# Designs tried in a protein design run: peptides against a protein of PDB entry 5Z08. Part 173

Target 1, 168 residues: chain A of PDB entry 5Z08
Amino acid sequence: RQKDEWAKKTSSLMKQLDWFIGEHLGAMLAAEELGGPVVGELMEIDPDDLSAGFNAHGKLKKATSQPDLDRRQRRIDDIWGPQDEQGQAHKRKRGADEALAASAEMRDLIEQLMNKLVEAGGDNSATYVEIPRESAAARFLVRSKVAMFHPNDARRLRLVDFGRDLDD
Target 2, 222 residues: chain B of PDB entry 5Z08
Amino acid sequence: GLPRLIDAIEEASKIPAKRRQTPIKPTIEKLTTHLYTHGASPDSLLRLADLLTLRNHLDQASLAAITRNLYPSSTVSDEVVLRFIGALGHGQLKPTLALQALFLRWLVMVYHLLENPGVLGQVYGVLFDLLDTAAIRPQLCHLLALVTRRKHVRPFRIQAILTLSRQTGGDPNLTGLLRVFKNYYPEIIVGDATKGRASAFKHPDPQWRQHLDEIQQRRSEA

## One batch from the design tools (peptide; made by RFdiffusion4, then SolubleMPNN)

Design b2_p19_4_s1 (from b2_p19_4, 14 letters changed)
Fold by OpenDDE base, seed 2:
Formats: sequence, C-alpha cells, structure tokens
Structure b2_p19_4_s1 (fold): chain B 168 residues (1-168), chain C 222 residues (1-222), chain A 19 residues (1-19)
Amino acid sequence: as target 1 above (168 residues)
Amino acid sequence: as target 2 above (222 residues)
Amino acid sequence: EWAKKTKMLEEILLRLQYS
C-alpha cells in the first residue's frame, strides 16, 4: 500500500517535471543556447519609453537603441510568439526542434543526476555526471541550486543533496 | 465646457501655487463636477492624462480628485493607457506611489472600455517588474490578473512571483495572481507557504462602476 | 528508495520553479 502510494506520487511528479520542461523550460533553454537571454532574466523596460507608443507590430516607434536584453527577449518572443506569419514558419519549426532538443537534454540530465545520486550509496565521488559541455540546461540547474559543479572540474555535475540542506 | 476648464487648469499647472493670482480649487471642483456628470471624451482623457502623469505644480489632492472622477464617456485609447503606464515606478519625475495606485485602480475599472486591451499585454513585462513595489502591488496584481494570457506565463515569471511570494510572507494578491497563472498551467506547484488566502480581485468600487455604466448608457442612446 | 526519489523530485521541481 505505502509503496504503491509512493510510486503513484513519483509518477505524478515525473509527469509534472516532464510538462514543466517540455511546455516551459525547453524553449527558453533553446533560446539561451542560440544566444538569447539567460533563463530567469527579466526585461528591463523603462515605462517612460512607452510614452512614444507602439507601432502596428508592437514595436516602440522611436528607434532608441533597444537594450541588448530587449533584443534577446524579442528573440524569445519570436521563438515562442504566436505562429502568425507564413515567413516565420521555418524559424518556428527550427525553434520548435531546438526546444524539443533542449527539453530532451534537460530531462536526460536530471535523470542521470538522480540515478547517480541513488547509485552512489553515500560516496560523494561517485555522484558526478560527466557533461560534454556547459549547456544552458546545466547552467540552469546550477543557478536553480538543483546541481553543482565539481570544484575543480566544470565537466562534472552532481545533484545537490537536499537531505542535508533541509536539516540545517 | 470641459475644454475651457482643462485649459485653465493647464495654465495654472505651470505656476507654483504661491504665485497664482487666483485659487485653482474652484476650477478643479467645476472640472470634477463636469466629469462626474458627463464623463470625459477621448480627447479630454488624453489631456487629463498628461495633467495627471507629467510633473507640474498641481497639488496631490487635486490630482487625486481628478483621477477619482475620470469617467470615460466613450472608449479609452492606447495613448491614454500608455500615459498612465509610463507614469509607474520609481523616479523623481514620476507621480507619487499613492497616485500611481489610483491610476492602476482606474485602469482596472475601465478595462472593459479599452479600445485595444492587447496594449496592456504588450507592456506586461513593465507591469510585472513593478510587483516588488509594495505600495502599488494590490492594484498591480489585480490589473495583471485581468491582462494575463498563456503567452505571459513564462518560467522566469513563475519563478519571480514564487520568490516574491516567499519574500513577502505570502501576499494574498500574489497568491491570487499565481492562481491565475495556474489556470493556464495546472502543473505549477504552489508551495505550501503560498496556500494562504488569495485575493478574489473583486471590483474596487461598485458605486463608481454603477455611475460609469450610467454615463456609458447615455452614449448609447445618443 | 521510492520515498527518496519522490522527495528528490519534489525538491527539484520546487527549485526549478523558484529559480
């Protein structure tokens, strides 16, 4: 009975994780990999710039140098934006493919990190996953305090031991 | 008429109160009475928005009185909306946070009269980034609750609101906004600390709504 | 084992959503 309840809860949480990664995180990670904004960065738009109004395309009328953040967010909006115009179909398809790839990478990385922690049996040296590159997924996990790099090797990533941090 | 009253107030707004030859209060009272009786046309709304949002020599009580009587007789243009949005936040040239809260309350109450409700969606980021400003947060959350669409519910905003909710000890308005987000994405985990009482975002002023409806009905009969 | 995995997933999801 208890084992079945834990199995159901684990399955439910896994579905929530898969949904969160697939529907939200994947495209943002893909945007970051493509030189878009870092996941979690807010757009700093000065409300005073809005006084100039927006054109029919939702762009500020005055060609003031949009801060680099605004260009990056626009790329995300272009990747995630509504599928309106025909000419963006190829960019949208590419963006969707990149989002799927980023989602798969993030999901696989989380699964590897969890499995390594379980398999290590308390040996901290055995908990590290080798990553081929510092991906947007890996960086996001570190920023989120889900994972940490090895202090001497940025190619080694481990899951944070949540059991110790909750008791302190 | 209303344009002449606005002209007189615009001229008076350029002069410090101590240097005015005539008290402006009687003219403000005439303006607010006119607005209460007839509402403001789109052109008058724009002029009044400038008086309310731009730095001038009008006193805060007069600005608040105008804002409380700012009944649209017709629609509200994007330009008027953008004047009020541009006036939000911190800055020496910006209106007081108390007046900004009145502007946000006004936008909530006239939301159904916007020519293009999508304009608020375009400035969603600007509004969202002001959630840390406690003085305007209640009205801001209410406005965001009306404006939020699926396209606005992004991971970084989910994260930001959850973080801010923890930092504020579970502000009911933030919890209310999180519930709006969850309507678009049911899988959002609202931590146990946020299971507190959420704001229902009820209409801020039922009497104001009723009076607005009366003004709007007269337009439909004309 | 399942309890540990469940707890880990809960914490991962929380941290990912709060980051």
Scores: peptide ipSAE 0.382, ipTM 0.453, DockQ to the pose 0.319
Fold by OpenDDE base, seed 3:
Structure b2_p19_4_s1 (fold): chain B 168 residues (1-168), chain C 222 residues (1-222), chain A 19 residues (1-19)
Amino acid sequence: as target 1 above (168 residues)
Amino acid sequence: as target 2 above (222 residues)
Amino acid sequence: EWAKKTKMLEEILLRLQYS
């Protein structure tokens, strides 16, 4: 009975996690990978920095003195205006594909981190997952205090042991 | 048990306070104590949602006390969520705006326990259209920050937030919501109207969160 | 094992939502 209840709860939480990653985080992580705003740090971005937008290199454009109303309108029109149906479709498709890829990466990384922690049986050295790069997903997990890097190797990531922190 | 307490309160809610044979306050205190200790089952949550959202003769202090102790022992159904969403806005039959703010705060705090988080996305328009209501705006922006998906970020909604931000002198909650929108579309220009501190949408009540976790843990051990 | 996984998932969800 208890095992079945735990299994049901775990399944429910997994569905919620999958939904949260796929529907919420994926687009934000993809935006970060494409040089958009950093996930979670946006709340600390100065509003003046937000008004400047991002340059092609993902850096905040220095607020040039007179935000030309015409440039703002053009940019809004470039975002939402009738772009050629093909160009909008390609941009939407590419954005959707990047969001899906980011969602999959985050989901897989969380699953690996959880599995390694369970398999390690209390051996902290065995809890690390090797990551090929510092992805937006990996950085976000660290910023959210879900994961931590190895102190000597930024290619090694482990799940924070919530069990120890909750029991203490 | 909890069902019997709810029965007594439901019956009392049909009668004006001046016509009740017995004071309801002791029964409300028993209910809130029970909720604090054990939480509410899905069935009990639905009944309590009706008591909180439907017009009855319960006093505002009692309704607020129930809402502050409305710990789910399990999941929160779509039906429960929809009761609270249906209670939002202006109207003679709707709860007070103060109570609506408590409902929105509750939805934020139990968001991770929803059986179907997508249900809030289906009613996104209803929630978004209430942003002009100042009394509920802080909690509403927080809930929308959790619920917003790419499909909801539309030009007319971006413009609506920008306009409302100008009208409010740069409400930090609106600025926070616009930042969530910008996560999906980095190219969104946050105009001068959004110059100011953005809300970080932190958890509204860390103590409530901790107590919820304890209640949820007990269920997992049973 | 399931209990540990459940607790981990709960905490992950909380931290992801309020980051």
Scores: peptide ipSAE 0.391, ipTM 0.563, DockQ to the pose 0.383
Fold by OpenDDE base, seed 1:
Structure b2_p19_4_s1 (fold): chain B 168 residues (1-168), chain C 222 residues (1-222), chain A 19 residues (1-19)
Amino acid sequence: as target 1 above (168 residues)
Amino acid sequence: as target 2 above (222 residues)
Amino acid sequence: EWAKKTKMLEEILLRLQYS
């Protein structure tokens, strides 16, 4: 009985996680990978900083002078204006594919992190997942305090042990 | 048990306070104590949602007390969510804006327990159209920040937030919501109207969260 | 095991949402 309830709850939470990643996070992570804003940091970024745009390094450009309202409207219109249905469809498709890829990467990474923590049986050294690259997904997990890098190796990521942190 | 307490409150809610034979406050206190200790089942949540959202003779303090102790012991159904969403906005038959703000705060705090988180996305337009209501805007922006997906970020909504931000002198909650929009579309230029600190939409009540986790954990051990 | 996994998922979801 209890196992079945836990299994159902776990399944429900997994569905919620998949939904959150797929519907919310994936597009943002894809945008970050493409040099867009950093996921989660936008909550702390001043709107003035956001108006300055991001340089190729994802750093806020210094708020140069008053970007003409007209140039802003044109960009919004260029983004949302009637681009030829085919060009918008291709851009939407590419954006969707990138969001799907980012979602899959995040989902896989979370699953690996959870599995390693369960398998480690309390051995902290065995809890690390080797990551092939510092992805937007990995960075976001660290910023959200879901995961932590190894202090001496940025290619090693572990899940934060929430059970221990709650008992402290 | 909880069902009997709800029965008593439902019956009392049909009668004006001046015509009640017994004060309702002791029964409300028993209910809130029970909710604090054990939480509410899905069935009990639905009944309580009706008590909170439908016009009755319960006083605002009692309704607020129930809402503050509305810990789900399990999941939150779409039906429960829709009761609270349906109670939002202006109208003589709707709950007070203060109570609506508590409902929105509750939805934020139990968002992870929704049986179908997508239900809020389906009513996104209804929620978004209430942003002009200042009394509920902080909690509404927080909920929208959780609910917003790429499909919801549309030019007319971007413009609506920008316009409302100018009209409000740069409400930090609107700026926070616009930042969420910008996560999906980095090209969104947050105009000078969004000067100021954005809300980070942190969990509104860490103690309530902790207590919810305890209630959720006990049911899993039973 | 399922309890631990459930708690982890809950906390992950919460931290992801409030980041």
Scores: peptide ipSAE 0.395, ipTM 0.565, DockQ to the pose 0.384
Fold by OpenDDE base, seed 5:
Structure b2_p19_4_s1 (fold): chain B 168 residues (1-168), chain C 222 residues (1-222), chain A 19 residues (1-19)
Amino acid sequence: as target 1 above (168 residues)
Amino acid sequence: as target 2 above (222 residues)
Amino acid sequence: EWAKKTKMLEEILLRLQYS
């Protein structure tokens, strides 16, 4: 009975996590990967700002007429902007694909981090996941204090031990 | 009649108070009394919306008094709504934030009389982007709570409310709006920082509502 | 094991939402 309740609760939380990642974080992570604002920063992105593109610092680039910046910004606008205008359908599809990819990456990374922590049985050295790149997902997990990098290797990420942090 | 009173106020609004030959206050009082007794027709309502939203030489007390007595005798057109929405935000040509808050409150109180409630949904983004403006946030959240549909509940808006909620220390109006969002997406976890007291978005002025209903009933009997 | 996983998920969700 208790195991079943925990299993149900875990399943419910997993569904909530999947929703939060897929329906909320995915688009934002995709925007960050495309040079948009950093996830969790006040996205004072007006639609015009979204259309103008973001600089390397996530700040609005003044719409310089460079076609590639316009494409990236349009992708951000397509990811974040209202879906209603017809001409954006192809851009919307690309934005949706990027959001799906970012969602999948985030979901997989969280799952790996949790599994490694459970498998390590208290050995902190065994809790690290190797990440292929510093993604928006990885950075977001670190900023949110969900994960931390290995002090000597930025390719190794571990889940924060929440039990210790709550007791301290 | 109401049109003549509006004419007089429109003419007076073009002239600085110091250069007016006659005080406008008595005319404003006549207007507000008429509005309280009979309400405003759609045509009069549009003219009054222009007086309230366009930059003119009317004093803030007069504008507030008109807004507080702006009872529609029938429906509210899209054009009237758009005048008030267009008056929102920051800028030298915009009405004061205090007056904007009164406009938003008015829109909440007359929401059921809109000819096309969907018009507010079309300008949802404009309204939503003003949530950072503390002076109008309570009324803005209430209006958004009425207007919000599934199509408006987007990831970036969820995040924006969450971020703003943190920055404001959990404004009850933002928490209330998040609860509205959660009705469309139950999976939205309103985290502990948002577990604060949510606004119930009660009617801002029950007496105003009752008086509006009386005005509306008189028209249905005529 | 399930309890630990549940607690982790709860905390992850909270931290992700409040980041």
Scores: peptide ipSAE 0.385, ipTM 0.442, DockQ to the pose 0.329; fails the geometry check

Design b2_p19_4_s2 (from b2_p19_4, 13 letters changed)
Fold by OpenDDE base, seed 1:
Structure b2_p19_4_s2 (fold): chain B 168 residues (1-168), chain C 222 residues (1-222), chain A 19 residues (1-19)
Amino acid sequence: as target 1 above (168 residues)
Amino acid sequence: as target 2 above (222 residues)
Amino acid sequence: EWKKKTKMLEEILLRLQYS
């Protein structure tokens, strides 16, 4: 009885996680991978810094040029203006594909992290997942304090043991 | 039990305070104590949502006290969510803006317990159109930050938020919401209107979160 | 096991949402 309730709750939470990743986080992670804003860095981004855009490292470019209001409207119009339905459809499709890829990567990474923590049986050395690259997903998990890098190896990531923190 | 307390409050809510034979405050205190200890079931949440959102003779302090102790013991149904959303905005029949702000804060804090998180996305337009209401804007921006998806980031909404940001002198909550929009569309130029700090939309009450977690854990042990 | 997974997921969701 209790096991079934926990299983149902776990299933419900997994659906919520999948929804959150797929519908919310995926597009942001894809944007970060493309050199857009860093996900979850609630950096006090000065509006001037936001207007300057981001460098290839996701860092704010120094606002060199005065934010011309006309350039802003033009850029919004370039983003949303009548580009031929086909060109917008292709950009939207590519953006959707990148968001789906980022969502899948994040989902898989979380699942691996959870499984490793469960399988390790308390052995901290066995809790690490090897990551092929420092992805936006991996960085976001660390910034969110969901995961931690190995102190000596940035290719090894582990889930934060929330059970210990909740019992303390 | 909780149902009997709700029954008593429902009956009292039909009667003006001056005509009540017994003070309602002791019953409200029993209710809030029970909610704090055990939380509210889905059925009880619906009944309480009606008490909180429908015009009745309950005082604002009592309504606020119930809202502050409205811990779900389980999930939050779409119906409960829609009661609170329907109570938002201006109108003589609607709750006060102060109470609406508490409802929005509650929705933020229980967002992870929604049976269908997508329900808020379906009413996104209703929420977004209330951003001009200063009294609820902080909590509304926080909720929208959680709810916003790529499909909601539309040109007219980008322009609306930019215009409102200028009109408000760069409200940090609006700047925070614009940042969420920019995460989906990095090319969005957050203009001079966003001079200032963006809100981080941190959990509004860590103690409430911890207590909610305790209530949620006890149900799983029963 | 399911209890542990549930708690982990709850905390993950919270941290992801409020980071």
Scores: peptide ipSAE 0.424, ipTM 0.565, DockQ to the pose 0.383
Fold by OpenDDE base, seed 5:
Structure b2_p19_4_s2 (fold): chain B 168 residues (1-168), chain C 222 residues (1-222), chain A 19 residues (1-19)
Amino acid sequence: as target 1 above (168 residues)
Amino acid sequence: as target 2 above (222 residues)
Amino acid sequence: EWKKKTKMLEEILLRLQYS
């Protein structure tokens, strides 16, 4: 009975998290990744404004394993690329796709961080998630004090132990 | 002409997009077309630098489009350079980190047109202290690779790059910058973290370079 | 385990919303 109540509450909170990420955070994270304002610095970036920054020819390749540098450089290159006239409809779609991709990345990262903390059973060394890149999502989690980087390895991210901070 | 287009955009930049009587996009398109065709004079560059670096109500797409077409028709003054450098880093009044990355890329691409390349050497510390900002680090390392002289290669900066390289798991751009440092001090131990692939700091946009050269050639004929 | 996950999610949501 109590387990079921906690499971229901967890499910409800996950839905709230998914909504918050999808409706609010995803567009802002995409903006930051595309070189918009840092998330938390409330510049009203309309998702439509994100779409206007993209050139039509940039196929959103799936989040495959290419190193962070290449993707950011490509985004910079896409921002610097000539604006072809045909690009407006493709720009809106691309902005939406980037917001979705950023939302998915944030959601996945939070889930991994939580799972690692639970699995570690109190071993701080086992709580680190290896991140393929320093994403806007990862940076936002650190700025919001949800996560912290390993002191010697910025590719390792862990969830802040809220239990310790709440009991102290 | 270009000054009138800038005037219109400056006035529009003072007003939120939702409160503008007329859409600014057509004027931005005219501006970018003019810049692509003729480039920007030193005076126009300064005004555009202010539009790009100061907080205003222009949308990010418009700012990026202007930056992409910011071809100098002549030289780039110290004042223009300092506007872009002053816009770097974190803060509510500063441009977005991506726009900053575009500015750094622009500075790399126009480096040979600077009236005084030494101005970047004077602000070397400001640039160097931003290396921890991952969003701008690739372009920042490229710019620093161009600007670095022996006087800038100090022990504390060597150690800072080595530390940051370890923390980032051997960022190729940091490794590339450390290689530039090693050209001045060969004894710098490029530790295990630097055995990785170094960036070659190639020109970021060959087509932009070619178009810039065409604009610059028209000046020499005038 | 579920209690821990719930507390973590509550705190995550709080910190994300106030950032």
Scores: peptide ipSAE 0.406, ipTM 0.396, DockQ to the pose 0.310
Fold by OpenDDE base, seed 2:
Structure b2_p19_4_s2 (fold): chain B 168 residues (1-168), chain C 222 residues (1-222), chain A 19 residues (1-19)
Amino acid sequence: as target 1 above (168 residues)
Amino acid sequence: as target 2 above (222 residues)
Amino acid sequence: EWKKKTKMLEEILLRLQYS
């Protein structure tokens, strides 16, 4: 009975996680991978930095001179205005595909991190997942304090042991 | 038990304070103590949501005390969420804006316990249209920051936030919400009026979170 | 095992939402 209740609760939480990743994080992670804003870090960014936009490398474009309010409105209109239906559809499709890819990467990474922690049986050395690259997903998990890098190897990521942090 | 305390408060809520035979404060204190210790079941949450959101004769201090101790022992149903959302805005039958701000703060703090996190996304428009209400804007922006998805980031809403940001002299909460929008559309230009610090939308009450976690853990051990 | 997994998921969700 208790095992079944825990299994149900785990299943419910997994559905919530999948929803949160798929519907919320995926697009943001994809934006970060495409050189958009860094997820979570940007909550305290100076609005001046936000106004500059991001170059293709995610670097803040130097705020050129006070862009005329009219130019900003025009850019919003140019970005959101009727671009050729075909070009917008392709951009939306690409964005959706990237969001799906980012969602899958994040989901798989979390699952691997959890499984490794469970399998390690308390051996901290066995808790590390090898990551092929420092993805937006990996960086986000570290920034969120969900995961941590190995101190000597940025290709190794482990889940934070939440059980210890609750006892401290 | 909790149901009997709710029964007593429901009955008392129908009667003006001056006409009550017994003071309600001791019963409210028992309720808040029980909620703090054990949390509220889904059924109790619904009943308490009705007490908090429907016009009755309970005083504002009692309503605020219940809201501050409204720890779910389990999940939060769509019905409970919708009661709180329905209580937002201006009107003679609506709760005070101060109480509405507490409801929004509560929704932020229990967001991870929603049976259907998508329910707030379905009422996104209702929430978004309340951004002009200064008294609830901080908590509303925080909730919207959690709820916002790509489908909600529309040109008219971008423009609405930009306009409201200019009108408010760059409210940090609006800037924070616009930053969330930029996560989906990096090309969004934050206007000059958004100069200043964006809100980070940190958890409103870490102690409340910790206590909620303790209540949720006890349920898992039962 | 399921208890541990549940606690991990709860904490993951919390940290992801407030990052």
Scores: peptide ipSAE 0.420, ipTM 0.554, DockQ to the pose 0.387
Fold by OpenDDE base, seed 3:
Structure b2_p19_4_s2 (fold): chain B 168 residues (1-168), chain C 222 residues (1-222), chain A 19 residues (1-19)
Amino acid sequence: as target 1 above (168 residues)
Amino acid sequence: as target 2 above (222 residues)
Amino acid sequence: EWKKKTKMLEEILLRLQYS
């Protein structure tokens, strides 16, 4: 009976996690990979930097002399205006594909981290997942204090042992 | 038990305080003590949501005390969420704005316990249209920061936040919400209107979180 | 095992939401 209740709760939480990753984090992580804002950082965005906006490469566009209103309207139009239906469809599709890829990477990484911690049976050396690259997903997990890098190897990531940290 | 306490409060809520045969305060104190110790089941949460959101003769201090101790012992249903959302805004039959702010804070703190977090996304427009209400804006922006998805980030909403940010002199909660929008569309210009410190939307009450975790753990052990 | 997994998921969700 208790095992069944825990299994149901775990399933419910996993669904919530999948939803949160897929619907919320994936787009933000994809934006970070594309040179957009870092997820979870208080970017002290300098007001002057905000006025300049970001180019397609995430770099601040130099403030050209055009009035702020016209620039805002142009950028809203550039975001939402009739771009050629093909170009907007391709950008939306690419953005959706990148968000899906980032979501899948984050989900898979969390699952691997959890599985390794369960399988290790208390052996801290066996809890590390090898990551092929320092992804936005991996960095976000570290910033959120969900995971930690190996002190000597940035390609090894482990889940934070919440059971030990909550007892301290 | 908790159901009997709720029954007594429901009956008392139908009667003006001056016409009650017995003071309700001792029963409210028993209820809040029980909620603090054991939390509320899904069925009890629904009944308490009705007491909190429907117009009755309970005093504001009692309603606030119940809300501050409204620890779910399990999950939070869509029906419970919708009761609190329906209670938001202006109107003679709606709870006070102070109580609405407590409801929004509660929804933020229990967001991870929702049976279906998508229910808040379905009512996104209702929540967003209340951003002009200064008394609830801090908690509302925090909730919207959790709920916002790419489908909700529309040109008219971007413009609405920018306009409201200018009108408010750069409310940090609006700046924080606009940052969430920018995460989906990096090309969004956070203009001069968002000059200032963005809210980080940290957990509103770490002690409440810790106590909720303890209640949730006890259920899992029972 | 399920208890541990549940606690881990709860804490992960909390940290991801309030990061």
Scores: peptide ipSAE 0.421, ipTM 0.557, DockQ to the pose 0.381

